# Ledger of designs, part 199: peptides against a protein of PDB entry 3QIS

Target 1, 334 residues: chain A of PDB entry 3QIS
Amino acid sequence: PSLELSRREFVFENVKFRQLQKEKFQISNNGQVPCHFSFIPKLNDSQYCKPWLRAEPFEGYLEPNETVDISLDVYVSKDSVTILNSGEDKIEDILVLHLDRGKDYFLTISGNYLPSCFGTSLEALCRMKRPIREVPVTKLIDLEEDSFLEKEKSLLQMVPLDEGASERPLQVPKEIWLLVDHLFKYACHQEDLFQTPGMQEELQQIIDCLDTSIPETIPGSNHSVAEALLIFLEALPEPVICYELYQRCLDSAYDPRICRQVISQLPRCHRNVFRYLMAFLRELLKFSEYNSVNANMIATLFTSLLLRPPPNLMARQTPSDRQRAIQFLLGFLL

## One batch from the design tools (peptide; made by RFdiffusion4, then SolubleMPNN)

Design b2_p20_7_s2 (from b2_p20_7, 11 letters changed)
Fold by OpenDDE base, seed 2:
Structure b2_p20_7_s2 (fold): chain B 334 residues (1-334), chain A 20 residues (1-20)
Amino acid sequence: as target 1 above (334 residues)
Amino acid sequence: MEDEKLFREIREEFRKEFYE
């Protein structure tokens, strides 16, 4: 069996978080026998492609002189955004199109990724006074490394951050401030806030806006701005409540005094973000007659975002653990 | 009360830093 491929080199320029890109090519059976094709893992790989890449179809049969279109889809989700932001991974891959009892055909994938404030740590973002697209990639790497080391120091030692000659970090990321301040100003009376989905086009505009500028106003509907806040919190590499405190939050869920003590042990940026969000959400709850938002709905929604189980426990979260996590947040909303 | 104070302080600080 043999195949003819219309193209073997693919370039994905300016890949962004949550923005789907597609490149298509054709494969044709130029042989005299039916053939089965499949994308196969390279040596030592578990998957035929990186997590941000997909082929559709990834396998199939071709009769003699049959042609099929294959789509190469590049999509950066929350699962790939952090490693692409840090430059640990890149928009580069090699796909192996295997022909049963035939040859292997190699496809080269290349391109560039544009960093996002989505999927960047709270610690790094608190050090970024400019939009992330204005920050050199080398400096992003340094900021993530320094942020990790500072987080570890802050958890181990209540040592005051050395007042060294480094610019004072922001109290919260500017992106969280922008989203929350917009919602506070314009969305407190918005019916079905956090219940109505945003528009996908508006979400992309909001992401691009936060990555490239410090606007006076965020574009899009209140629903899109609200959903962008949820997406931002979901995409954080470390949740607002650090994984190290997850179990202690569950254990304290019915003791409001212990809950406050647990939150006081968060790194400064995480603690400030938590307190800032809780204050905003309590303000939003005062307008429940207008926005149809209640404490149980908000606690349920934000618990999955703010108080995530550590990756090693995620598959083992019980309904009791979820209820305790919700109860923990309710103690800050009531 | 302390979180509502922090919320106001953050809003005012950021307004000064980015828009004044």
Scores: peptide ipSAE 0.572, ipTM 0.952, DockQ to the pose 0.933
Fold by OpenDDE base, seed 5:
Structure b2_p20_7_s2 (fold): chain B 334 residues (1-334), chain A 20 residues (1-20)
Amino acid sequence: as target 1 above (334 residues)
Amino acid sequence: MEDEKLFREIREEFRKEFYE
């Protein structure tokens, strides 16, 4: 069997978080026999491509002289954004298109990723007084490493933050402040807030705005700004309530005094973000007659974002665990 | 009360840092 490929090199310029890019090519059976094609893993890989890439179709049959279009889709989700922001991964891959009883065809994928505040740690963002696109990539790496070390030191109750030589970190990320301050000013009376989805185009504009500027006002509808806050919280590499405290939150869910003690043990940035969000959400609940927001809805929505099970426990989460997690958050909303 | 104070303090601090 033999294939002809219309293209073998693909460049994805300016790849951004949640922005789908597509490149297409054709494969043709220029042989005299039917052939089966598939994308196969390289020798050291478990998957045929990196998590931010897919081929569609990834396998198929071609009759003699048949042609099929293959789409290469690049999409950076919450699952890849952190690794791309740090520069640990890059928009570089090699796809192996295998022909059964034939040869391999190599496709080269290249491009560049534009860093996002989405998928960046709370600790790193508290050190970023500038938009992330203005921060050199080398400094982003250093900020993430330093942030990890500070998180661990804070959890271990070791050294007070050396207030000395470095710029004083923000109490919360500027992105959280921008989103919440906008919602607080303009969305308290918004009907169906956090229940109506935002517009995808507006969400992309909000993400780009937060990555590139410190605006006076966030663009888009209140629904899009509200959804952008949810996306931001979902994309955090470490949830607002650190994984190390997850079980203690569940165990304390019916004791409001113990719940507050658990939150007091969060790293400073995480604790401040949690308290800031809870104060904002309690303010929204005062306007429930206008915005249709209630404590049970908010607790149910935000629990999955703020109090995520550790990766090793995700497969074992019981309905009881979910109810305890909701109850934990309700104790801060009521 | 403490969180509402923190919320207000953060809002005022950020206004000074980024818009004054």
Scores: peptide ipSAE 0.583, ipTM 0.954, DockQ to the pose 0.934
Fold by OpenDDE base, seed 1:
Structure b2_p20_7_s2 (fold): chain B 334 residues (1-334), chain A 20 residues (1-20)
Amino acid sequence: as target 1 above (334 residues)
Amino acid sequence: MEDEKLFREIREEFRKEFYE
């Protein structure tokens, strides 16, 4: 069997968080026999491609002289955004298109990723007073590493934040401030806030806006701004409530005093973000007659974002654990 | 009340930092 490929090199320029890019190519059976093709893992790989890449179709049959279009889809989700922001991963891959009883065809994937404030740590963002796109990638790496170390020190209560660091970190990320301040100003009376989805185009504009500027006003509908806040919280490499405190939150869920003590153990930036969000959400709840927002809805929605189980426990989350997590958050909304 | 104070303080601080 033999295939002809219309293209073997693909360049994905300016790849962004949640922005789908597609490149297409054709494969043709120029042989005399039917053939089966498939994308196969390289040696020692479990998958035929990196998590941000997909081929569609990834397998199929071709009759003699048949042609099929294959789409290469690049999409950076929350699962890949952090490692791309840090430069640990890159927009580079090699796909192996295998022909049954034939040869392998290699496809080269390349490109560049544009860093996002989405998927960046709260600690790094609190140290970032300018838009992330203005920060050199090397400096982003340093900020993430330094911020990780500062978080660990803060959790361990080992070192008071040395007041001698040249620039005082922000109390919360500017991106969180921008999103929440917009919602506070303009969305308190928005019917079905956090219930109506945003527009995908507006979400992309909001992400690009937050990555590139410090706007006076966030573009898009209140629904899109609200969803952008949810996406931001979901994309955090570590949730607002650190993984180390997850179990303690569940264990304390029915004791409001212990719940507050657990939150007091958060790193400063995480604690500030949590308290800031809770204050905002309580403000929204005052306008429930207009925005249709209630404490149970908000607790249910935000619990999955703010109080995520550690990756090792994710598969073991019980309905009881989820209910405790919701109850924990309810104690801050009521 | 303490979180509402923090919320207000953060809002005021950021206005000064980025818009004043």
Scores: peptide ipSAE 0.581, ipTM 0.954, DockQ to the pose 0.941
Fold by OpenDDE base, seed 3:
Structure b2_p20_7_s2 (fold): chain B 334 residues (1-334), chain A 20 residues (1-20)
Amino acid sequence: as target 1 above (334 residues)
Amino acid sequence: MEDEKLFREIREEFRKEFYE
């Protein structure tokens, strides 16, 4: 069997978080026998492509002289955004199109990724006084490494970090401040806040706005701004409540005093973001007659975002663990 | 009360840092 491919090199320019890009090519059976094709993993890979790439179809059957269109879809989700922001991964891959009892055909995928504040650590963002797209990639890497080291030091050392000559970090990321301050000003009376989905186009505009500017006002509806906050919290490489404290939050869920002590042990930026969000959400709850927001709804929604189980425990989360996690947050909303 | 104070302080600090 043999195939003819219309193209073998693909370039995805300016790949962004949550923005789908598509490139298409044709494969034709120029042989005299039917053939089955599939994308196969390389020798050391478990998957035929990186998590941000997809082929559609990824396998199929071609009769002699049959042609099929294959779409290569690039989409950076929350699962790939962090490793692309850090430069640990890149928009580069090699696909192996295998023909049963035939040859392998290699496809080259290349391109560039544009960093996002979505999927960047709270520690790194607290050091960014400028939009992430204005920060050199080399400096982003350094900020992430330094942020990790400071977090680790802050967890290990009860000693106040020496106020060395480094620029004083922000108390919370400017992106969180922008989202929450907008919602606080404009969305307290918004009916069905956090219950109505935003518009996908507006979400993309909000992401691009936060990545490229410090606006006076966030574009889009209150629903889109609210959903952008949820997406931001979900995309964090480490949740607002650090993984190390997850079990202690569950164990303390029915003791409000212990819950506050657990939160006090968070790294400064995480603690400030948590307290800032809880203060904002308590303010929204005062307007429940207008916005239809209640403590149980908010606790249920934000628990999955703020208090994620560590990756090693994800498969073991019980309904009881989820209820304890909700109860933990309720103690800060009531 | 402490979180509401922090919330206000953060809002004032950011206004000064980015808009003054």
Scores: peptide ipSAE 0.586, ipTM 0.954, DockQ to the pose 0.906

Design b2_p20_7_s3 (from b2_p20_7, 9 letters changed)
Fold by OpenDDE base, seed 1:
Structure b2_p20_7_s3 (fold): chain B 334 residues (1-334), chain A 20 residues (1-20)
Amino acid sequence: as target 1 above (334 residues)
Amino acid sequence: SEDEELFRKIREEFRKLYYE
């Protein structure tokens, strides 16, 4: 069996968080026998491609002289955004299109990723007074490394924040402030806030806006701005409540005094973000007659974002753990 | 509360930083 491929080199320029890009090519059976094709893992790989890439179809049959279109889809989700922001991963891959009882065909994937404030650590973002797209990629790496070290020092209570660091970090990421301040100004009376989904095009505009500018007003509907806040919180590499405190939050869920003590042990930026969000959400709850927002809805929604189980415990989360997590957050909303 | 004061303070600090 043999295949003819219309293209073997693919370039994905300016790949962005949550922006789907598609490149298509054709494969044709130029042989005299039916053939089965499949994308196969390289040696030592578990998957045929990186998590931000997919082929559709990834397998199939071709009769003699049959042609099929294959889509190569590049999509950076929350699961790939952090490693792409840091430059640990890149928009580069090699796909192996295997022909059963035939040869392998290699496809080269290349391109560039544009960093996002989405999927960047709270610590790093607190050090970024300017939009992330104004920050050199090399400096982003340094900021993430330094931020990790400062988080660890803060958690261990080892070093007082050396007042001598030349630039005081922001109290919270500017992106969180922009989103929350918009919602506070314009969305407190918005019917079905956090219940109605945003528009995908508006979400992309909001992401691009936050990555590239400090706007006077965030573009899009209040629903899109609200969803952008949820996406931001979901995309954090470390959730607002650090993984190290997850179990303690569950254990304290019915003791409001201990809950506050657990939050006091968060790194400064995480603690500030948590307290800032809780203050905003309590303000939003005052307008429940207009926005249809209630504490149980908000607690249920935000718990999954703010209080994520550590990756090693994700598969073991019980309904009881989820209820405790919700109860923990309710103690800050009521 | 302390959180409402923090909220107010953050809003004021950022307004001064970017729009004043």
Scores: peptide ipSAE 0.681, ipTM 0.972, DockQ to the pose 0.936
Fold by OpenDDE base, seed 2:
Structure b2_p20_7_s3 (fold): chain B 334 residues (1-334), chain A 20 residues (1-20)
Amino acid sequence: as target 1 above (334 residues)
Amino acid sequence: SEDEELFRKIREEFRKLYYE
């Protein structure tokens, strides 16, 4: 069997978080026999491609002189965004298009990723006074490494951060402030807030706006701004309540005094974000007659975002654990 | 509360930092 490929080199320029890019190519059976094609893993890989890449179709049959279009889809989800932001991974891959009883065809994938404040740590973002796209990639790596070391020192209650000549970090990420301050100003009376989905085009504009600027006003509807806050919280590599405190939150869920003590043990940026969000959400609850928002809905929604099970426990979360997690947040909303 | 005071302070600090 033999194939002809219309293209073998693909460049994905300016790849962004949640922005789908597609490149298409054609494969043709120029042989005299039917052939089966498939994308196969390279030696030592478990998958035929990186998590941000997909081929569609990834396998199929071609009769003699038959032709099929293959789409190469690049999409950076919450699962790939952090690794791409840090430069640990890149928009580079090699695909192996295997022909059964035939030869392999190699496809080269290249491109560049544009860093996002989505999927960046709270610690690093608290050190970024300017939009992430204004920060050199080398400095982003250093900020993530330094932020990890400071998080660990803060959790261990070790020596007060040497107030060395480093610029004082923000109390919360500017992106959290921008989103929440917009919602506080304009969305308190918004009917069905956090219940109505945002528009995908507006969500992309909001992400691009937060990555590139410090706007006077966030673009889009209140629903899109509200959903952008949820997406931001969902994309955090470490949730607002650090994984190390997850079990203690569940164990304390019915004791409001112990719940407050657990929150006091969060790293400063995480603690400030938590307290800031809880104050905002309590303000929204005062307008429940207008916005249809209630404490149970908000606690249920934000629990999955703020209080995630550690990766090793994700598959084991019980309905009881989820109810305790909701109860923990309810103690800050009521 | 202490959290509402933190909320107010954060809003004021960011307003000064970016819009004054």
Scores: peptide ipSAE 0.682, ipTM 0.972, DockQ to the pose 0.884
Fold by OpenDDE base, seed 4:
Structure b2_p20_7_s3 (fold): chain B 334 residues (1-334), chain A 20 residues (1-20)
Amino acid sequence: as target 1 above (334 residues)
Amino acid sequence: SEDEELFRKIREEFRKLYYE
């Protein structure tokens, strides 16, 4: 069997977080026999492509003289955004289109990624006074390395933050401030806040706005701004409550004194973000008559974002663990 | 509370940093 491919080189320019890009090509069976095609892993790979890439269809049958369209979809989710922001991964791949009892066909994927504040660490963002797109990629790497060292020092309670010549970090990321300050100003009376989904186009505009500017006003509806905050918290490489404290939060969930002690052990930026968010959410709860927001809804929603199980425990989370996690957050909302 | 005071201080700091 043999195939003809309409294209073998694909370029995805200006790839962004949560922005789907598609390139299409055709494969044709110019042979005299039916053939089965599939995308196969390269030698030593577990998957036929990187996590941000997919082929559709990824396998199929072609009769003689049949042609099929294949879509190559590039989509950077929360699962790929962090490694692309750091430059650990790039928009480059090689796909192997295998023909059963035939030959392999190689497809080259290339392009460029535009960094996002989404999927960047709280520590790095606290050191970033300007939009991430104004920061050279080399400096983003340095900011992540320095931020890791500051997190470790803070967790170990070892060295006071040296008041040394390094620019004082922000108390929280500017992106968190922008989102929360917008919601605090404009969304306290918004009916069904955090219950109505945002618009996908508005979410993309908000992400692009936060990545490229410090706006006076965030674009889009209050629902889109609220969902952008949820997406931001979900995309964090380390959740607002660090994985190391997850079990202690569950164990303390019914003791408000111990809960506060656990939060006091967070790295400074994580602790500030947590306390800032809890103060904001308590303010929203004062307007529950207008915004339909209640403590149980908020605790349930934000628990999955703020208090994520460590990757090794995620598959073992019981209903009891989820209830304890919710109870932990309720102790800060009531 | 201490958290409401932190919230107020953060808002004031960022307002001065970006809009003053």
Scores: peptide ipSAE 0.673, ipTM 0.971, DockQ to the pose 0.888
Fold by OpenDDE base, seed 5:
Structure b2_p20_7_s3 (fold): chain B 334 residues (1-334), chain A 20 residues (1-20)
Amino acid sequence: as target 1 above (334 residues)
Amino acid sequence: SEDEELFRKIREEFRKLYYE
């Protein structure tokens, strides 16, 4: 069996978070026998492609002289954004198109990723006074390494941040401030806030705006700005409530005094973001007659974003654990 | 509360940092 491929080299320029790119090619059975094709893992890989890449179809049958279109889809989700922002991963891959009882065909995937504030740590963003696209990639790596070390020092209650030598970090990420300050100014009376989805085009414009500028006004509807805040919180590599405190939040869920003590143990940036968000959400709740926002809805929505189970516990989360997590957050909204 | 005061201070700090 043999295949002819219309193309073997694919370049994905300017790949961005949540922006789908597609490249297509054709495969043709130029043999005299039916062929089964499949994308297969390389020798040391568990998957046929990196998490940000997909082939569609990834397998199939071709009769003699049959042709099929294959789509190569590049999509950076929350699951791949952090490793691409750090440069740990890149927009490069090799796909192996295997032909049953035939040869392998290699496809080269290349391109470039544009870093996003989405999927960047709260610690790194607090050190980043300018838009992420203005920051040299080398400096991004240094900021992430330093941010990890600061998180660890803060959790260990070690030496206060040397106030003297390095640029004073922001109290919260500028991106969180931009989103929340916009919502606070313009969305407190918005009907169905956090209940109505944003527009995908507006979400992309908001992401690009936050990655490239410090705008006077965020573009898009209040619904799109609200959803962008949810996407931002969801994409954080470490949730606003650090994984190390997850169980303690559940255990304290019905004791408001202990809940506040648990939050006081968060790293400075995480604690500030949590308190800042809770103050904002309590302000929205004052306008419930206009925005249809209630404490139970907000607690249910934000709990999954702010108080995520650690990866090792995700498969074991009980309905009771979820209810405790919601109750923990309710104690800050009421 | 302490959180509402933090919220106000953050807004004022960022306004000064980016728009003054």
Scores: peptide ipSAE 0.683, ipTM 0.972, DockQ to the pose 0.881

